# Peptides against a protein of PDB entry 6TME, part 324

Target 1, 324 residues: chain A of PDB entry 6TME
Amino acid sequence: NRLKRAYIALQAWKKAFYSDPFNTAANWVGPDVCSYKGVFCAPALDDPSVLVVAGIDLNHADIAGYLPPELGLLTDVALFHVNSNRFCGVIPKSLSKLTLMYEFDVSNNRFVGPFPTVALSWPSLKFLDIRYNDFEGKLPPEIFDKDLDAIFLNNNRFESTIPETIGKSTASVVTFAHNKFSGCIPKTIGQMKNLNEIVFIGNNLSGCLPNEIGSLNNVTVFDASSNGFVGSLPSTLSGLANVEQMDFSYNKFTGFVTDNICKLPKLSNFTFSYNFFNGEAQSCVPGSSQEKQFDDTSNCLQNRPNQKSAKECLPVVSRPVDCS
Target 2, 324 residues: chain A of PDB entry 6TME as posed
Amino acid sequence: NRLKRAYIALQAWKKAFYSDPFNTAANWVGPDVCSYKGVFCAPALDDPSVLVVAGIDLNHADIFGYLPPELGLLTDVALFHVNSNRFCGVIPKSLSKLTLMYEFDVSNNRFVGPFPTVALSWPSLKFLDIRYNDFEGKLPPEIFDKDLDAIFLNNNRFESTIPETIGKSTASVVTFAHNKFSGCIPKTIGQMKNLNEIVFIGNNLSGCLPNEIGSLNNVTVFDASSNGFVGSLPSTLSGLANVEQMDFSYNKFTGFVTDNICKLPKLSNFTFSYNFFNGEAQSCVPGSSQEKQFDDTSNCLQNRPNQKSAKECLPVVSRPVDCS

## One batch from the design tools (peptide; made by RFdiffusion4, then SolubleMPNN)

Design b2_p29_8_s4 (from b2_p29_8, 17 letters changed)
Fold by OpenDDE base, seed 4:
Structure b2_p29_8_s4 (fold): chain B 324 residues (1-324), chain A 29 residues (1-29)
Amino acid sequence: as target 1 above (324 residues)
Amino acid sequence: SLDERLEKIKEEKRKKITDELLEKMPFLP
């Protein structure tokens, strides 16, 4: 009996709650699991006459606890939303049995340990949100082999390099922000044919930006701010026909910000502040357009306000990194 | 098809479960 298995799982989970301040699980009593708050039933895919637990929604319940291995008995769950709680520990490997998993949201919790590799076992996964946790270690390359629409990894403790497999991703949105990623952005990034938004904010990324970024024809948001990038902006960025928001602030970029970048047809906001740029085209000057916003603050630009001193600029500008 | 049934289940559940994941953007805190 599928509902009996669900009952065992849900009762085990209730026992794993340390605190339930809103009494969310107060009605988690008896065999009628479909009446449980935050539990949603639907007809099974293999037998429409059988009712199964198909979804969990405990978002914003402020529940403290852990995920017990018995959750692996919820084999019919396609939607698992438990964001904004205080769940701790690791994601159980037993969740590999949830082969119908479509949306997995454990964001804004207290999960620890390595990347939850169980997410890689779900063949139909489309949405993965593990942001705002304490996941650590390397990002498995296989994450980008998944047919995901969205990958939210931001605000964790991930380290090491971004896998070269990123180019295989079909995701429209990927966030790396506020981790400990290091190294260069892989050249394969240009192969992300469905990418609309990518965010690298607040990592330890370095090196030159790959020219292949200019191949991201569908990208609307590109944020590489607060890293250690060096060299000039790639001339191929003129190929970003749909970019609306672009941020390169708080890096170590040098060189000239070209007219071809600032005149991108869909560009609405371009921030390149807090770098070491020594020139910009007139089209890049803040206030030069009513339709576009620019920020050139704290660079090495001549005849612009709020720039770095010559003393700060000269050591960096005189030793430009050649990215060619 | 199994896919059609799955989509139906997903749609039915989306009506009951918050669609927060679909509305999430990278710049949202």
Scores: peptide ipSAE 0.028, ipTM 0.561, DockQ to the pose 0.042
Fold by OpenDDE base, seed 3:
Structure b2_p29_8_s4 (fold): chain B 324 residues (1-324), chain A 29 residues (1-29)
Amino acid sequence: as target 1 above (324 residues)
Amino acid sequence: SLDERLEKIKEEKRKKITDELLEKMPFLP
């Protein structure tokens, strides 16, 4: 009996609660699991005469606890939303049995351990949100083989390089922000044909920006701020015909910020502050346009306010990294 | 903020995905 299995799972989960401030599970009593707060039943896909647990929504319940392995008994769940809780531990491998998973949202919790590879086992997964947790280690390259519309990885403890498989992603939005990613942005990034927004903020990324970024014709937001990028901005950035927001601030970029970048047709905000740029085109000067906002603060620019001292600039500017 | 923007995107994506799912699986809630 599917509902009996669901009862076992949900009672095990209730037992795994350390704190339930809103008494969300107060009515989680008895065999009628479909009456449980945050539990949603529907007719089974294989037999419409059978009622099954098809969804869980415990968003914003502030529940402290963990996910017990018995949750793997919820085999009919297609929607699992438990964001904004205080769940800890790891995502159970037993969730691999939830083959109907379409949406998995565990964001804003206290989950730890490696990337939840169980999510990769779900063939029909369309939405994955694991942001604002303590997931660590390497990002599995297979994540970008999934047909996900958006990939939210921000505010975790992910390390190592961004997989080259990123170019296979069909996602329109990808965020790596506030992790510990290192190395270069893969050249395959230019193959992300559906990409609209990509955010690298606050990582340990380094090296030169790949020229292939210029192939991202549909990108509207490109934020690479607060990293360790070096060299000049790629001339191919002139190909970003739809970019509206671009941020390269808080890096180690050098060279000249060109007209070809600052005159991008849809560019509304371009922040390149806190770098080591030694020149900018007139079109890049803050206040030069009413339609565009620029920030050139804390560079090595001549005749501009709020620039770095010669003492700070000379050691870096005199030894520019050649990205050619 | 980034968070606010991402939340908006998330909501939009979830709505779309859920609607698509309901079209394919009319018995789902």
Scores: peptide ipSAE 0.383, ipTM 0.868, DockQ to the pose 0.568; fails the geometry check
Fold by OpenDDE base, seed 5:
Structure b2_p29_8_s4 (fold): chain B 324 residues (1-324), chain A 29 residues (1-29)
Amino acid sequence: as target 1 above (324 residues)
Amino acid sequence: SLDERLEKIKEEKRKKITDELLEKMPFLP
């Protein structure tokens, strides 16, 4: 019965293919769905004597098509990997029936519409990758209430502010890069106790960095480059005991880059180029350390190469934003 | 590049998460 439902789903999906350049679904014929290329069967969790479709892997198949609602019949699927295809349309709401979903990867496709809220219905979801699509609108706050370990949102069309619920997230990696997020980073960010890597690159984020970033003791990568951040770097950044890669380039930061930041114990690369910093500690100067790499290019620093002109600096440096 | 870095992170995380799943569900392929 379960395999019959799977057959219906997979045949409906095959019919939804507009192009299959590698003939991936060429063997998708007949009732033996477990022999289908990219379909993986396993014993059911509730009855080990019953064989079910437990996984789909169509990565890198360059398939053009859409996801039909009949995919909701694949109720035993825990792994769904279809990255690097040309699937279009929306993620079907019928996928809410896939209650065992653990890993969902639809990255590098042509999906559109709002955030796929069906992902919020999966109680056991640990891995969500929806990057490199055309998803738009607001990020639902509820995404960070999920017990996710990895959240990839980069290279979409998401708008609005980052939800304050981010502090509830248990994720070790979160990517916001190359969207249209606006507003400030929520102060609740400091509550992300499991966070190792966070990337904000290439958004419309603004305001001051929250002091609470310094509470991210486990963060190894923090990239906030290519935004509209203003003010000075928080002094609390000295608390980032495990940060290795830090990038604040291409913002509107002002003030002094302190010794306490540049001497972070595990810091290997710190890029603060293309800002309006008017001073830096000697420990921040490129070439001052053999173990650390710094980039101070295109700031308002005195006696440093490749800095902005006085004409560019004076209007900004003379009117520093107070973040206190 | 950013893409290369993200791919590496993805693969590392996916592997760990998949391994955890397989531990819970030893009969998964």
Scores: peptide ipSAE 0.323, ipTM 0.849, DockQ to the pose 0.661
Fold by OpenDDE base, seed 1:
Structure b2_p29_8_s4 (fold): chain B 324 residues (1-324), chain A 29 residues (1-29)
Amino acid sequence: as target 1 above (324 residues)
Amino acid sequence: SLDERLEKIKEEKRKKITDELLEKMPFLP
């Protein structure tokens, strides 16, 4: 019965293919779905004597098509990996029936519409990768209530602010890069207890960096480049004891880059170029350390190469944003 | 637990899954 439902789903999906350049679904014929290329069967969790479709892997198949609602019949699927295809449309709401979903990877496709809220219905979801699509609108706050290990949202069309619920996230890796997020980074960010890597690259984020970033003791990568951040770097950044890669380039930061930041114990790369910093500690100067790489290009630094003109600097530096 | 069983399934199936994109920097354009 369960494999019969899977057969119906998979045949419906095959019919939803517009192009299958590698003939991935060529062997998707007959009732033996477990022999289908990219279909993986396993014993059911509720009955080990029953074989069910537990995983889909169609990664890198360059398949054009859409996800039909019949995919909701794949109720035993825990792994759904269909990255690097040309699937379009929306993620079917019928996938809410896939209550065992553990890893959902639809990255590098042509999906559109709002955030796939069906992902919120999966109680056991640990990995969500929807990057490199055309998802749009607001990020639902509830995404950060999920017990996810990784949340990949980059290269989409998400808008609005980052939800305050971000502090509830248990994810070790979160990517917001290359979207249209705006507003400030929530102060609750400091509550992300498991965070190792967070990337904000290439959004419309603005305001001051929250002091609470300094509470991210386990963060190894912090990239906030290519945004509209203003003010000085928080002094609390000295608390980033494990940061290795830090990038604040292409913002509107002002003030002084301190020793406390540049001497972070595990810091290997710190890029703060293309801002309006008007001073830096000697420890921040490129070439000052063999163990650390710095980039101070295109700031308002005195006696440094490749800086902005006084004409560009003066209007900004003379009117610093107070982040206190 | 359910999670433990899922992990076992994951481990068994991941060996067959080739996901190069997961190994790449997620913020690369």
Scores: peptide ipSAE 0.026, ipTM 0.549, DockQ to the pose 0.043

## One batch from the design tools (peptide; made by RFdiffusion4, then SolubleMPNN)

Design b2_p30_1_s1 (from b2_p30_1, 17 letters changed)
Fold by OpenDDE base, seed 4:
Formats: structure tokens, C-alpha cells, sequence
Structure b2_p30_1_s1 (fold): chain B 324 residues (1-324), chain A 30 residues (1-30)
């Protein structure tokens, strides 16, 4: 009996709760699991006459506890949404049995350990949100081999380099923000054919931006702020026909910000403040356009307000990194 | 069943839209 297995799983989970401030699991009593708060049943895919647990939604329940291995008995679950809780520990490997997993959201919890590789075992996974946790270590390259629509990794403890397999990703949105990623952005990034939004904010990324970024025709948001990038902005950025929000602030960029970047047709906001740019086109000057917002603060620009001193600029500007 | 699958997909799409919107809001509130 599939519902009996679900009952065992859910009761084990209830026992794994340390705190349930909103009494979410108060009605988790008896065999009728479909009546449990946050539990959603649907006809089974293989037999419409059989009711199964198809979804879990415990979002914003502020539950403290852990995920017990018995959750692997919820083999019919396609939607698992438990964000904004206080769950701790690791994601059980027993969840590999949930072969119908379609959306997995454990964001804003207290999970620890390496990347939950069990997520890689789900063949139908389309949405992965593990942001705002304490996951650590390397990002497995295989994550980008999956046919995911969205990948939220931000606000964790991931380190090492971004895998070159990123170019294989079909995701429309990927967040790397507020981790400890290092190294260069892979040149394969230009192969992300469905990418709309990508965020690298607040990592330890470095090197030159790859020219291949200009191949991201569908990107609307590109934020690489608060890293250690060097060199000039690639001229190929003129290819970002749909970019609306672009942020390169708080890096170590040098060189000239060109017209072909600032005149991008869909560009609404371009922030390149807190770098070492030594020139900008007139089209890049804040206030030059009514439709576009620019921020050139704290660079090495002449005849602009709020720039770095010559003393701060000279050592960096005089030794530009050649990215060619 | 096809109907069950469709229901799941519909629910996913709704939730996905919400998450994307939240992300956009976070980016805009910088």
C-alpha cells in the first residue's frame, strides 16, 4: 500500500521535528495522510484509481528538525517544497527513490554537508533550489548536465571553480551569488542557450571575463559584481541584445567603457562602479540617457565626480591586464 | 494519467513563476 508507506514516512518525519511553532503537524494523526496539512495527494500516474502523496508543501512553517531516511518511502512525490524552515543535517540519500521528483526546494534552512548529490539522481528534475543553506565543497559538474529550468545555489559555502559543464545547462536562471567560488568564468558560458538571468555576486572569481559572454543572446540579467575580475570589458558584450540589468561593480576592471556596451538596445541599468576604468564613452555617462541608468562611481575617470584619487589609480591603471 | 501529470506540471509552473519573481525582486531591491 503506497499510502501506508507514506504514513510511515510522514510519521517518522513528525518524530524528527524538534519544534513546530505553528503546529503544522498537529493533524498528522492517523492513516489518512491526504488530510495532513502540507501534504497533497493526487491520482497515481500508473493507476488513476490509486491516490498517492504527490506533493509536500511546508513552506514558511518555521519547523526545526531533520529529514529522516524514511522520507525515501514517499516514492510518488514530484513536488517537495520545504523552504523557510529550520531543518538541519544532510539531505538523505534515500530520496533517490523519489524518481518522479520535479521540483525540489529546500531553500532557507540549515542544511550542511556537500552538495546533495541525490538531486543528480532524479531524472525529471526541473527546478532545484538549495539557496540560503550551509552546503559546502565543490559543485559537481553533473549538475549542469541535467535538464534544469532553474538552479538556485546562492548563499551557501560552495568553493572551488565553476564547472566547465555550465555551457551544457539549459537553465534560464542560475544563481552563484554569495559563495566562495574562485577561478575564471568558463568560456563555455556562451553556450548556455536558454540563459536569461545569471548572478555571480559576492564570490572570489577572478581573471578576465570570457569573450563568449557576448553570445548570451537571451540574457536579461548579468551580474558579476563583488569579485576579483581584471582586464577590460570584452568588446563582444555588444552582442547582449536583450540585456536589461548589467552589473560589474566592485571588481578590478580597467580600460575604457565603450559606446557599443552602453548603447545596448535593452539596457536599463548598467553599473560599473568601484573599478579602475580610466575612460568611458559619452553614452556611458550617468544622466546621458533618460531610458538608461549608469553608475560610474569610484573609478579612474577624468572629469567625473566621486572618482578614486590618482594615488589609488596610478598603480593599477599603469599595469593593465591584457586579456587578449 | 495525463491529467495527473498536467496538474503536477501546472502546480510546478505556478511555483516556478513565484520563485522567479522573488529573484527579480531581490535583484531590483539592491
Amino acid sequence: as target 1 above (324 residues)
Amino acid sequence: SAETLKKIEDLYEERFKEKVEKLREELASR
Scores: peptide ipSAE 0.040, ipTM 0.548, DockQ to the pose 0.838
Fold by OpenDDE base, seed 3:
Structure b2_p30_1_s1 (fold): chain B 324 residues (1-324), chain A 30 residues (1-30)
Amino acid sequence: as target 1 above (324 residues)
Amino acid sequence: SAETLKKIEDLYEERFKEKVEKLREELASR
């Protein structure tokens, strides 16, 4: 039966634990898997009279171990959350059998290898969190073809470019932060119709910001800090009617920060420090508004405190990148 | 900023907890 399969899977997993500091799996004994700590049962979708393992929650258990292939026997699991552990190895391909997977969170572990492509096999997946691991290589373009609500990729070792398919994403939140992504932000980004929050912090992204960013009408958080972006801020950023938090700090931007950006109606925090901006509108000056917070530190602004020296500014400001 | 990222992460964790609690309730009802 289904619970018997679950028992086999969970016992195999217990055997795969190298360390269980909080004795989380201490009660993982016997066939009554629904009583296991961190195991949650629910009525099966196909037969409400049948109880199945529907969820796993081992968050913050500090368990060291790996995910054995027998976990593929947990075919009824819709929620899998094992964050803040010390699980290592790769995500088993056998998890492809978990066709009801809705939320998959393996964040803050020691997983390695390429992007877990098994996640692409789950037709009902809505939330994917693989942050704070050691996943590496290219991000599969297909990830954005899925109808995901949230995609958390931050703090990994992903490299190469951000796929052009990003524009197809229906996600409201996407984090790329603290990876090794390179290249430009795809112009297709403007097609992300449901996007609320996007974070690019601490990558190796470069080039000009695409004008299409201004089409992100629903975005409330846009953070592109700590990259290698160049050129002027797109004038189309005036279209970000709902942006509240915007961060372009620690880049190589040049040009003038305009009123159209700083007067965005929902803007509460705009950080453009540590760039090479050579001018800003009065509305962008820190302290000019009680409702908005600005940071213009370490630019090439005249008559502002804490700016770069002329020696630092001149080589960059005199050779502005044309993004046209 | 790092703070912004943390806020986003925290929000996601809370969403999951809610769903887990729902599963717990379903289990308890049986």
Scores: peptide ipSAE 0.243, ipTM 0.739, DockQ to the pose 0.052
Fold by OpenDDE base, seed 1:
Structure b2_p30_1_s1 (fold): chain B 324 residues (1-324), chain A 30 residues (1-30)
Amino acid sequence: as target 1 above (324 residues)
Amino acid sequence: SAETLKKIEDLYEERFKEKVEKLREELASR
């Protein structure tokens, strides 16, 4: 009976394909859904004697189409990977019936609409990848209340502010890159106890960096490049004991880049180019270290190459933003 | 079957690794 429901769902999905250039669904014929390409069956969790559709992998199939509501009949699916296709439309609300959802990857598609709130209904979700779509609107704060290991949101049309609930997240990886997020990074960011990698690249974020960033002891990658951040770098950044890659380029930062930041023990690459820094410690100078790479290009530094003109610097440097 | 379950588990691990690698590639390309 469960496989029969799966059959109905999968046949409905096949009908929802506009193009299947690799004929991925060519063998999607007949009741034996477990033989379907990209469909994986496993013993049901509630009854090991029953075989159910537990996973779908249609990655890189270049399929054009949409997700029909009948997919809600795939109630045993825990792994749903359909990245690198041309699926369009919205994520069906009927997927709320997939209560075993563990990994949901719809990245690199043509999905539109608001954040798929159906993802919030999945109690066991650990991995969410919706990057490279056209999702829009505000990010629901509740996303960070979930016990997710990874949250990929980059390359969408999300806007508004980053929710303050971010501090509740247990995710090790979070990508905000290439959206339209605005406002400040919440001070609660320092509470992200499991954070290893966070990327804010290419948004409309602004304000001062919160001092609480320095509490991210496990972070290895921190990229806040291509935003509108202002003020000085927080002195508390010296607390980033494990940071390897740090990028603050293409912002409006001012002030002095200190030894305490440039001498971070695990720092490999530190890019702070295209800002308005008016000073840097010797340890921050490109070429000063064999183990570390620095880029100080296009700042307001004296006696350094490739800096901004005085005309460009003076209006900004003379009016430093007080972040205290 | 146990074999099928293992395949699913292996797929999970592979996909996760791929996604992390993709993130790093994106960082490199800006």
Scores: peptide ipSAE 0.035, ipTM 0.540, DockQ to the pose 0.435; fails the geometry check
Fold by OpenDDE base, seed 5:
Structure b2_p30_1_s1 (fold): chain B 324 residues (1-324), chain A 30 residues (1-30)
Amino acid sequence: as target 1 above (324 residues)
Amino acid sequence: SAETLKKIEDLYEERFKEKVEKLREELASR
């Protein structure tokens, strides 16, 4: 009996709670699991006459505990949302049995260990949110081979380089922000045809920006702030026909910010502050447009306010990195 | 910026809610 298995799983999970401040699991008593708070039942896909547990929603329950292996008995679950809790430990490998998994959200918890590779075993997964945890180590390249619509990895402890397989991703949104990623952005990034929003904020990324970024025609948000990028901005950025928000602040960029970038047709906010740019077009000057907002603070620009001193600029500007 | 990231996160949460409801309806109609 599928509901009996679900009962075993849910009771095991209740026992794994250290704290339930809102008494979310107070009604988790008896065999009628479909009445449990945060548990959602639906007709089984293979037999409409059978009711199964299809979804879990414990968002914002502030529950402290861990995920026990018995959760692998919830084989009919397609939606698993447990964000904004205090769950700790690792994601159980037994969840590989949840072959219908469509959306997996464990964000804003206390999970640790390496990337939960069990997520790669789910053939129908479309949404993966593991942000605001303590996951560490390398990002497996296989994550981008999956047909995901959204990938949220931000605010973790991931290290190493971004996989070259990123170009295979069909995701519309990807967040890398606030990790420890290093190395260059892969040139294959330009192949992300469905990409709308990408965020690299607050990593240890370096090198030159790849020219292939200009091929991201559907991108509306591109934020690479707070990294170690060097060189000039690629001229191919003029190809970002739909970009609205662009942020390159807090890097080590040099060179000239051109009209072709600042006159992008849908650009509403362009921040390139806290770099070492030594020139900008008139169209890039803050206040030059009523429709666009620019920030050129703390660069090496002449005749602009709030710029770096000559002492700070000279060592960097005199030795520009050649990205060619 | 941090504000940009927050906006993306908020947008995702809203989209997610809509998708969950649609999926629930689809599952219930079977």
Scores: peptide ipSAE 0.333, ipTM 0.800, DockQ to the pose 0.053; fails the geometry check

